# Designs tried in a protein design run: peptides against a protein of PDB entry 7AE7. Part 289

Target 1, 321 residues: chain A of PDB entry 7AE7
Amino acid sequence: KVYKDLREFLEVLEQEGQLIRVKEEVNPEPDIAAAGRAAANLGKNQPAVFFEKIKGYKYSVVTNVHGSWQNHALMLGLDKNTSTKDQFYELNRRWDKFPVPPNVVKREAAPCKENVIDKDINLFEILPLYRINEQDGGFYISKASVVTADPEYPDDFNKLNVGTYRIQVKDRDRVGIQALAMHDIAVQLEKAEAENKPLPIAITIGNNPLVTFMASTPVGYNQNEYEFVGALQDGVPMDIVKSDLYDHLYVPAGSEVVLEGHIIPRVRTVEGPFGEFPGSYSGARLQCEVKIDRITHRTNPIFENLYLGIPWTEIDYLMAL

## One batch from the design tools (peptide; made by RFdiffusion4, then SolubleMPNN)

Design b2_p29_3_s4 (from b2_p29_3, 20 letters changed)
Fold by OpenDDE base, seed 2:
Structure b2_p29_3_s4 (fold): chain B 321 residues (1-321), chain A 29 residues (1-29)
Amino acid sequence: as target 1 above (321 residues)
Amino acid sequence: SMKEELEKIEKENQERVAAAEAAFEAAQA
């Protein structure tokens, strides 16, 4: 089984008993985090949790999408009871199919382009933002697949990076991003900042689960994560679409929300603290600032966000391979 | 193998971190 988008995956999770649907209106705090903790207490077979109604917001949230080995097996289109060993074997077998180039679809065929916001941008209107941890210094977007290119080689598709980074919401149209030196985005940002130029960015939320997986998986600087997604789809290309603002940035065609903007060169602002683990907070740091210039989104967009819980975080499943 | 590739990438990332730390120290001096 191959998934075009998050919605097709959530349907399969629900059919397989790996998704809990919360139909009652919840408070963003503390109910989302509390329900996540409750889901984590279900043992090794942790379901995704889908919140249909959130007080003060128009749209839904889903958490813990990758939060179990069963969900991971289903992501690979395997039986949910496939052993971790057999999942790893199949992952390695599919990895050898790299590269599988993506299909570039027309704008009119891309679900992420159904709606556009280019004026009076307010992230709080499009994303049901909440604090993941009580002591977090703000609202975080923790499962975004962030698309950037090499500013020296913008037309080199092999240098197009799709990564997962910690993103703090700072204002209606501004986010902080943690670009560590080990990340490919840091190399690209350094090149842009050397020339005092903005770095083009697309922050994509609610993707095909293999896109989220590959964005969290280290790859070579000259390897495109989308070509690995095609490999992990057993040779079926994924669908991408050109960004609205940039000719050289491509986003998943099925993304729930796409935040298009730029990293402001040589600007650093306070970011954090963030609870990376229960009871463990990273200190406040000076991080890059992104200006959001355009949003595209599906009708009734689903905000996919990270679950942080005991004893296993969703990160542990995304990085354990 | 995927494992050997990941080990290579991890090494390259460590080298980039070390270079960035050295550049930061040099800029503070």
Scores: peptide ipSAE 0.043, ipTM 0.477, DockQ to the pose 0.020
Fold by OpenDDE base, seed 5:
Structure b2_p29_3_s4 (fold): chain B 321 residues (1-321), chain A 29 residues (1-29)
Amino acid sequence: as target 1 above (321 residues)
Amino acid sequence: SMKEELEKIEKENQERVAAAEAAFEAAQA
């Protein structure tokens, strides 16, 4: 089985008994985090949790999409009871199919382009934002696949980077992003900042689960994550579409929300604290600031966000393969 | 293999971090 978007994957999770649907209205705090913890206590088969109604918000939230080995098996289109060993064998077998180039679809064929916001941008109108941990210094977007390119080689598709970064909401149209030196985005940002230029960026939310997986998997600077997604789909290309603001940036065609903007050169603002691990907060740091200039989104977009639970976090599953 | 590629990338990432830390320390001296 191959998935075009998050919605097709959520349908399979629900059919396989790996998704809990919360139909009653919840408070964004503390109910989302509390319900996530309650679901994690259901044992080894941790389901995704889908919140249909959130007080004060128009749209839905889903958490813990990658939060179990069963969900990983289903992501690969395998039986949910496939052993971790057999999942790893199949992952390695498919990895050798790299590169599988994506299909570039027309704007009109891309679900992420159904709606556009280019004025009076307010992230709180599109994303049901909440604190993941009670002591978090703000609202975080934790499962975004962030797209950037090399400013020196903007037309080199092999240098197009799709990565997962810690993103704090700073204002209605601004986010902080953690660009560490180990990340390919840091190399690209350094090149832009050397010339005091903005770095173009697209922050994509609610993707095909293999896009989210590959954005969290280290790859070479000259390897494209979308070409690995095609390999992990057993040779079936994924669909991408050109960004609205930048000719050289491509986003997943099925993204629920796309935040297009730029990293402001040589600006650093206070970010955090964030609870990276239960009971462990990272200190406040100076991080890069992104200005959001345009939003595209599907009708009734689903906000996919990270679940942080004990003893295994969703991050542990994303990084353990 | 995926494992060998990941080990190579992790090594390259660690080298980039070490270089950035050294540059930061040198700029504060």
Scores: peptide ipSAE 0.033, ipTM 0.616, DockQ to the pose 0.020
Fold by OpenDDE base, seed 1:
Structure b2_p29_3_s4 (fold): chain B 321 residues (1-321), chain A 29 residues (1-29)
Amino acid sequence: as target 1 above (321 residues)
Amino acid sequence: SMKEELEKIEKENQERVAAAEAAFEAAQA
């Protein structure tokens, strides 16, 4: 089975008993994190947790989407009881299908384009933001697939990078992003900053689960994550659409929310702390600043965010395969 | 293989980190 978007995957998770739906209104803090921890304590079959109603917010949150081996099996379109060994075997088999080029769909065919915000941008109106950990220095967007390109080779699709980065909300239209030297975005940013130019960026939230998986999986600088998504879909291309602001950036057609903007050159602002692991916080540091210039989103967008809990974090599953 | 590619990428990433650290140290000296 192949999923076009997060919603098709959530439907399957719910059908397979791998999603808990919280219908009662919850407080964003501490209830989201508390419910995630409670779900993790249900045993080996850690479900996704879908919060339909969040006090003070209009839209929903889903967490722990990748938070179990059952969810990983389902992501691959396998039986939920497929062994970790067989999942790994199937991943390796499908990996050899790379590259599988994505389909570029028209703007009118892309669900992520249903709504546009191009003025008076306020992230809090679109995303039910909350602190993932009590000691976090702010609100984080932790499961975004961030799209950037090589500013020297913007038309080289093989250099289009889709990565997962630590993103802290700074203001209504600003986020801090952690671009470490080990990340491909850091190479691209260095080139832009050398010329004192902004780096174009699209921060995509609520994707096809294989996009999120590949965005968290290291690939070569000259390899496109979308072409791996097609490989992991057993040779079925994924659907992408051109960003609204940039001809060279493509986003998943089914993204719940797309934040389009730019990294401000040679600007660094305080970011963190963030609880990357239970009881472990990375300190506050100076990080890059992103200006959000445009938002596109699906009607009633779902904010997919990371679950961090004991004994296994969602990141442990994202990095384990 | 996926494993060999990941090992290659990890090595390249480590080299990039080491280069960035060296550049930072050189800029502070």
Scores: peptide ipSAE 0.038, ipTM 0.579, DockQ to the pose 0.020
Fold by OpenDDE base, seed 4:
Structure b2_p29_3_s4 (fold): chain B 321 residues (1-321), chain A 29 residues (1-29)
Amino acid sequence: as target 1 above (321 residues)
Amino acid sequence: SMKEELEKIEKENQERVAAAEAAFEAAQA
């Protein structure tokens, strides 16, 4: 099976008994993290946890979408009981199909374009933000697929980068982003900052689970993550759409939320601390700042966020392959 | 193989980090 968006995947997770719905109103803190920990303690077959109602917010949260080998098998469109070995063999077989170019769809056909916010931007009105860990220095968006291009080669689709980065909410329309030298975004940012230019960016939330997987998987600088998604879909192209602000940026057509903006050149602000692992906090660092200039979103957008719990984190499943 | 490709990418990333560190040190000198 191939999924167009997060919603189709969540439907399958629910049908397969790999999703728990919390229908009661919860407090953002500590209930989201507590319920995630409780679900993780149910055994090796950790389900996704979907919170329908969050006090003080309009929209829902889902966590732990990639949080088990069963969920990973289902992401590949396999039986949930497929062994880790057989999942790895199938992943390798599909990887050899690279490149599978995506389909560019019209704006009117892209679910991520259903609603637009271009003034008075407030992230708290769109995303049910919460602290993941007790000692976190703020609210984090930890499972976004971030789209950037090479400023020197903006029309080279092979240099389009889709990566996962730690994002701290700084204000209603500002986020901090951790861009390390090992990340492709850092190469692109260096080129923009050399000319004191903003780097165009699209932060996409709530994607096709293979987009999230590939955004967390290292690829070559001249390899496009969307072409790998098509390979991992066994040769079925994924659907992308042009961003509203930038002709050279493409986002997943099915994204729940798209934050379009720019990295402010030569500005660094304090980001962190964040509990990347249970009991391990990264210190505060000077990181890049993103201004959000436009939001597009699906009606009733689902905020997909990372679950950081014991004994296994969702990162362990995203990076274990 | 996927493994060989990932090992290649990891090496290229390490080389980029080393180059960035060297450039930073050279700019502070």
Scores: peptide ipSAE 0.041, ipTM 0.401, DockQ to the pose 0.019

Design b2_p29_4_s1 (from b2_p29_4, 12 letters changed)
Fold by OpenDDE base, seed 5:
Order: C-alpha cells, then structure tokens, then sequence
Structure b2_p29_4_s1 (fold): chain B 321 residues (1-321), chain A 29 residues (1-29)
C-alpha cells in the first residue's frame, strides 16, 4: 500500500484499529495532551488520536500518527503485526532503490493548493494551536516537514532539503525555528545570511507519513528526501508541486497546510522553553525567525502535531528506524 | 532575567491573539 497523503494513511489506521476518533468537543488545553496520554497508556499498540472538534477552532488535530510499531508497519504498507526486525529488513531493502525521483504535478492537481491566504495571515485561524506541555513558552508546530534549498545552487534538486525542526509560533504570521549547526538548513541559512538575504522556506504540515519519516531521518546534503520517499514506497514516486512564491521550492502535493515565507536574515528572537521530554525542558534561547508570507491549505485542513508523553514519545519511534 | 521577561511578554501576546481569534471565529459562525 502506498499513500498519497495523510488522509489515506489515517483511513488505513482507522480500519486497522490504530486510530481513536474523539468526536466530542475538547478544550485544546489540557484535553488534547490528556487524551494523548490516555491513548498511550493503552499499551504497546498505541493508536493515533484524531480530534474532530476543538473549542475555539474550526479544524481538527491528529497526534501520535507515528507513535507505535504497528503504525510504522502500516506506514510501510505492511501488516500491522510485522515484527520490528522485518520492518527494518524491508526498510533496508527499499532504501537501496534510492533514488526514485518524484512526480512534479500541476498546481491545479495539488490538494495543498485548494485554498490560499495571502493577506491578514493569522496562523490561529488555520491551525488549532495548543501547548503540548503546560510549561512550554508557547505553541509549537512540532511535526512539520520544512523545505529549503541551497541559495548558491537553488536549481540543484539534490540539495533541496526536507527536514524536521522545532517551530514555535511567535505571532499571527511569524514563527521561530531552531536551526542547529548540525542541520542542513543551518548550512543554507549561513549562506543566505552571509549576503544578508532572506532564506526562502516552506513549512509543510500534515503530509504522507513517509515524508514526515524521511524529514526526521538524516540523509546526505546532496540527497533529496523525496527521492527516498519514492524508494520507501517500493519504487512508486511521490507527488510534489512547486511552491507559489518560489520556483526552486517543491512541497508535497497532498500537504494539509503549507506556510510559505522566509527566514529573516541576521535576526534572532526569543524561543522556548520547550518540554522535549516530560519533566525535561530545553531553556529559552535566541533563535531564527520566519515571516509567513503566504498560506495554502486543503479544505478542512488536519493539523498533525507530535505526541510527547510517557512511556515513549512519538519522536522515539521516528528516530528508532 | 531579561530573557525570562521576553518569554513572559511573548506568552501574554500569544494568549491575547488566541482569545481574539477565538472570539472572531465564534462571531463568524
């Protein structure tokens, strides 16, 4: 099984008993986090949790999409009871199919382009934002696939980077991004900042689960994560579409939400604190700031966000493979 | 600290945006 988008994957999770649907209206805080923890306590077969109605918001949230070995098996299109050993074997087998180039689809064929917001941008109107931890310094977008390119080689598709970074909401149209020196985005940002230029960026939310997986998986600077997604789809190309603002940035065609903008050169603003693990907080620091210039989104977009809880966090599963 | 002050100011700003947004969305329904 290959998935075009998050929605097709959520359908399979639900069919396989690996998704809990919360139909009653919930408070963003503390109910989302509380329900996530409750689901995690159901044992080793942790389901995704889909919240249909959130007080004060129009749209839905899904969490813990990658939060179990069963969900990882299903992501690979395997039986949910496939052993971790067999999952690793299959992952390695498919990895050798790299590169599998993506299909570039027309704008009109991309679900992420169904709606456009280019004025009066307010992230809170599109994303049901909530604090993951009570002591968090703000609202985080913790499971986005962030697309950037090398400013020196913008047309080199092999240098197109799709990564996962900690993103804090800073204003209606601004986010902070943690670009650490070890990340490919930091190399690209350094080049842009050397010339005092903005770095073009697309922050994509609610993707094909293999996109999210590959965005969290370190690859070489000259390797494109989309070409690995095609490999992990056993040779089936994924669909990408050109961003609206930038000719050299491509986003997943099926993204629920795409935030297009730029990292402001040589600006650092307060970010954090954030509870990366229960009882463990990364302190506040000065981090990069992104101006959001355009949003595209699917009708009734689903906000996919990271589950952070005990006994295992969702990130533990993302990093374990 | 100055950094802690900035964090608190940021929290207050975002809480206000959240409240304003929720009110706007309720009025549009």
Amino acid sequence: as target 1 above (321 residues)
Amino acid sequence: SELEKKVEEQRKKLEEILKETAKKLEEEE
Scores: peptide ipSAE 0.437, ipTM 0.900, DockQ to the pose 0.864
Fold by OpenDDE base, seed 3:
Structure b2_p29_4_s1 (fold): chain B 321 residues (1-321), chain A 29 residues (1-29)
Amino acid sequence: as target 1 above (321 residues)
Amino acid sequence: SELEKKVEEQRKKLEEILKETAKKLEEEE
């Protein structure tokens, strides 16, 4: 089984009993986090949790999409009861199929292009934002696949980077991004900032689960994460589409939301704190700031966000394979 | 600290944006 988008995967999760649908209206805080923790207590088969109605918002939230070994098996198109050993074996077997070049679709064929916002941008109108932890310094977008390129080689598709970074909402149209030196984005940002130029960026939310997986998996600077997604799909190319603002940035065709903009050069603003792990807060610090210039999104976009639970987190599963 | 003050100012700002947005969205329903 290959998934075109998050929605196809959520459908399979629901069919397999690996998704709980919350139909009643919830408060963003504390209900989303509380329900996530409650779902975690249901035992070894930790389901995704889909919140259909969030008070003060129009759209839905899904959490814990990658939050179990069963969900990981299903992500690979395997039986949900596939052992972790067999999942690892299959992942490694498919990894050797790299590269599998993606299929570039036309704009009209890309679900992420169904709606456009290019003025009066307000992230809170599109994303049902909430504090993951009570003591968080703000609202975080924690499962975005962030697309950037090498500013010296923008047309080199092999240098296109898709990564996961800590993103804090800073304003209606601005986010803070944590670009650590170990990340490919930091190399690209350094090159842009050396020339005092913005770094083009596309922050994609609600993707094919293998995109999210690969965005969380370190690869070589000259390796494209989309070509690994095709490999992990057992040789079936994934669908990508050109970004609206930048000819050199490609986003997953099925993304629920795409935030297009730029990292502001040589600007650092306060970001944090954030509870990365249970009982551990990363302190506030100065971080990069992104200006959002354009949003494209599917009709009724689903906000996929990170689940944080005790004693385990969704991050543990994303990094386990 | 100065940093803690900035964090608190930012939190308050975003909470107001959230409230304003919620009100707007409720009025559109």
Scores: peptide ipSAE 0.443, ipTM 0.902, DockQ to the pose 0.859
Fold by OpenDDE base, seed 1:
Structure b2_p29_4_s1 (fold): chain B 321 residues (1-321), chain A 29 residues (1-29)
Amino acid sequence: as target 1 above (321 residues)
Amino acid sequence: SELEKKVEEQRKKLEEILKETAKKLEEEE
């Protein structure tokens, strides 16, 4: 079984008893984080939590999509009770199918293109933003799959990078990105900044769960994460679509929200603090800043965000394989 | 610190944006 988008996966999670719906209106803070922690206390079978109505916002939030071994099995299209060992075996078997090139679909066939915002951009109108931790320096987008390319080789599809980075909302149309030196995005940014040029970027939110998984999995600089997604789909290609602003950037066709813009060259602004782990904060630092120039989104977009709780975080499951 | 001051200024700005956005969304319903 393969999933075209997050919505198909959420439907399966619900059918399998791995999704809880909160239908009552919640406050963004502290209720989203509190409900996530409460769900974590239900034991090892941690469900995803879907918040249908959030005070002060139009759209929904889902958390803990990858937050259990059952959810991880279902992501692979396996029985939810598949052992961790068997999941790992199947993952490795499918990994050997790399590369599986994606299908490039037309713009009109891509659900992420249903709506466009190209003026008066305000991220708070599209994303139900909340602080994950009380002491966080702001609102974070923690499960985005960020698409960038090598500015020297923009037509080399193998150098297209899809990665996961810490993203803080900085303004209505600005986000900070933590680009560490070990990340492919940092290499690409260095090349752009050497010429004092913006780095084109697409920040994609609410994806096929295998896209999110691969964006969190280190691969070679000359390997495309979408070709691994096809491998992990047991040889079924995923669907991608060209970004609106850039001919060389491709995004998942089924993304809930796509933020298109550029990293501002040679600018560093305050980012953080963020509680990456309970009781530990990554301190405030000067980080890269992205200007958002265009948003495309599905009708009634779902904001997928990271669950952080004690004793297990969603990151533990994303990295455990 | 200067960095802490900048963090607080940013928090305040974003809280204002959040309030303004919430009001706008309520007026559109």
Scores: peptide ipSAE 0.439, ipTM 0.902, DockQ to the pose 0.853
Fold by OpenDDE base, seed 2:
Structure b2_p29_4_s1 (fold): chain B 321 residues (1-321), chain A 29 residues (1-29)
Amino acid sequence: as target 1 above (321 residues)
Amino acid sequence: SELEKKVEEQRKKLEEILKETAKKLEEEE
C-alpha cells in the first residue's frame, strides 16, 4: 500500500484500529495534550488521536500519527503486526532503490492548492494551535516538513532539503525556526545571510507519512528526501508540486497546509522556551524568523502535530529507524 | 532578564491574537 497523503494514511489507521477519533469538542489546552497522554497509556500499540472539533477553531488536529511500531508498519504498507526487525529489513531493502524521482504534478491536480490565502494572513485561522506543554513560550508547529534549497544552486534538485525543525508561532504571519548548525537548512541559511538575502522556504504540514519520516531522517546534503520517499514506497514515485512563490521549491502535492515565505536575513528574535522532554525545557534563545507570505491548504485542513508525552515521545519512533 | 521579558511580551501578544481570532471566527459562524 502506498499513500498519496495524510488522509489516506489516517483512513488505514482507522480501519486497522490504530486511530482514535474524538468527536466531542475539546479545549485546545489542556485537552489535546491530556488525550494524547491518555492514548499513550493504552500500551505499546499507541493509536493516532484525531480531534474533530476544537473550541475556538474551525479545523481538526491529529497527533501521534507515527507513535507506534504498528503505525510504522502500516506506513510501509505492511501488516500492522510486522516485527521491528522485519520493518528494518524492508526499509533497508527499499532504501537501495534510491533514487526514485518524484512526479511533478500540475497545480490543478495538487490537493494542497485547493485554497489560497495571500492577504491578511493569520495562522490561527488555519491551524488549531495549542501549547504542547504548559510552560512553553508559545505555540509550536513540531511536525512540519520544511523545504529549502541551496541559494547558490537553487535549480539543483539534489540539494533540495526537506527537514523537520522546531517552529514557534511568533505572530499572525511569522514563525521562529530553530536552524542548528548541524542541519542542512543552516548551511543554506548561512549562504543566504552572507549575501544578506532572504532564504525561500515552504513549511508543509500534514503530509504523506513517509515524507514526514524522511524529513526526520538525516540524509546527505546532495540527496533529495523525495527520492527516498519513492524508494520507501518500493519504487512508486511520490507526487510533488511547484510552490506558488518559488520556481525552485517543490512541496508534497497532498500537504494539508503549505506556509510559503522566507527566512529574514540576519534577524534573530526570541524563541522558546519549549518542553522537548517531559519536565525538561530548552531555554529561550534568539532564533531565525520566517515571514509567511502565502498559505495554500486543502479544504478542511488537518493540523498534524507531534505528540510529546510520557513514557515515549513520537520522536522516539521517528528516529528509531 | 531581558530575554524573559521578551518571552512574556511575546506570550501576551500571541494570547491576544488567539482571543481576537476566536472572536472573529465566532462572528463568522
Scores: peptide ipSAE 0.444, ipTM 0.903, DockQ to the pose 0.865

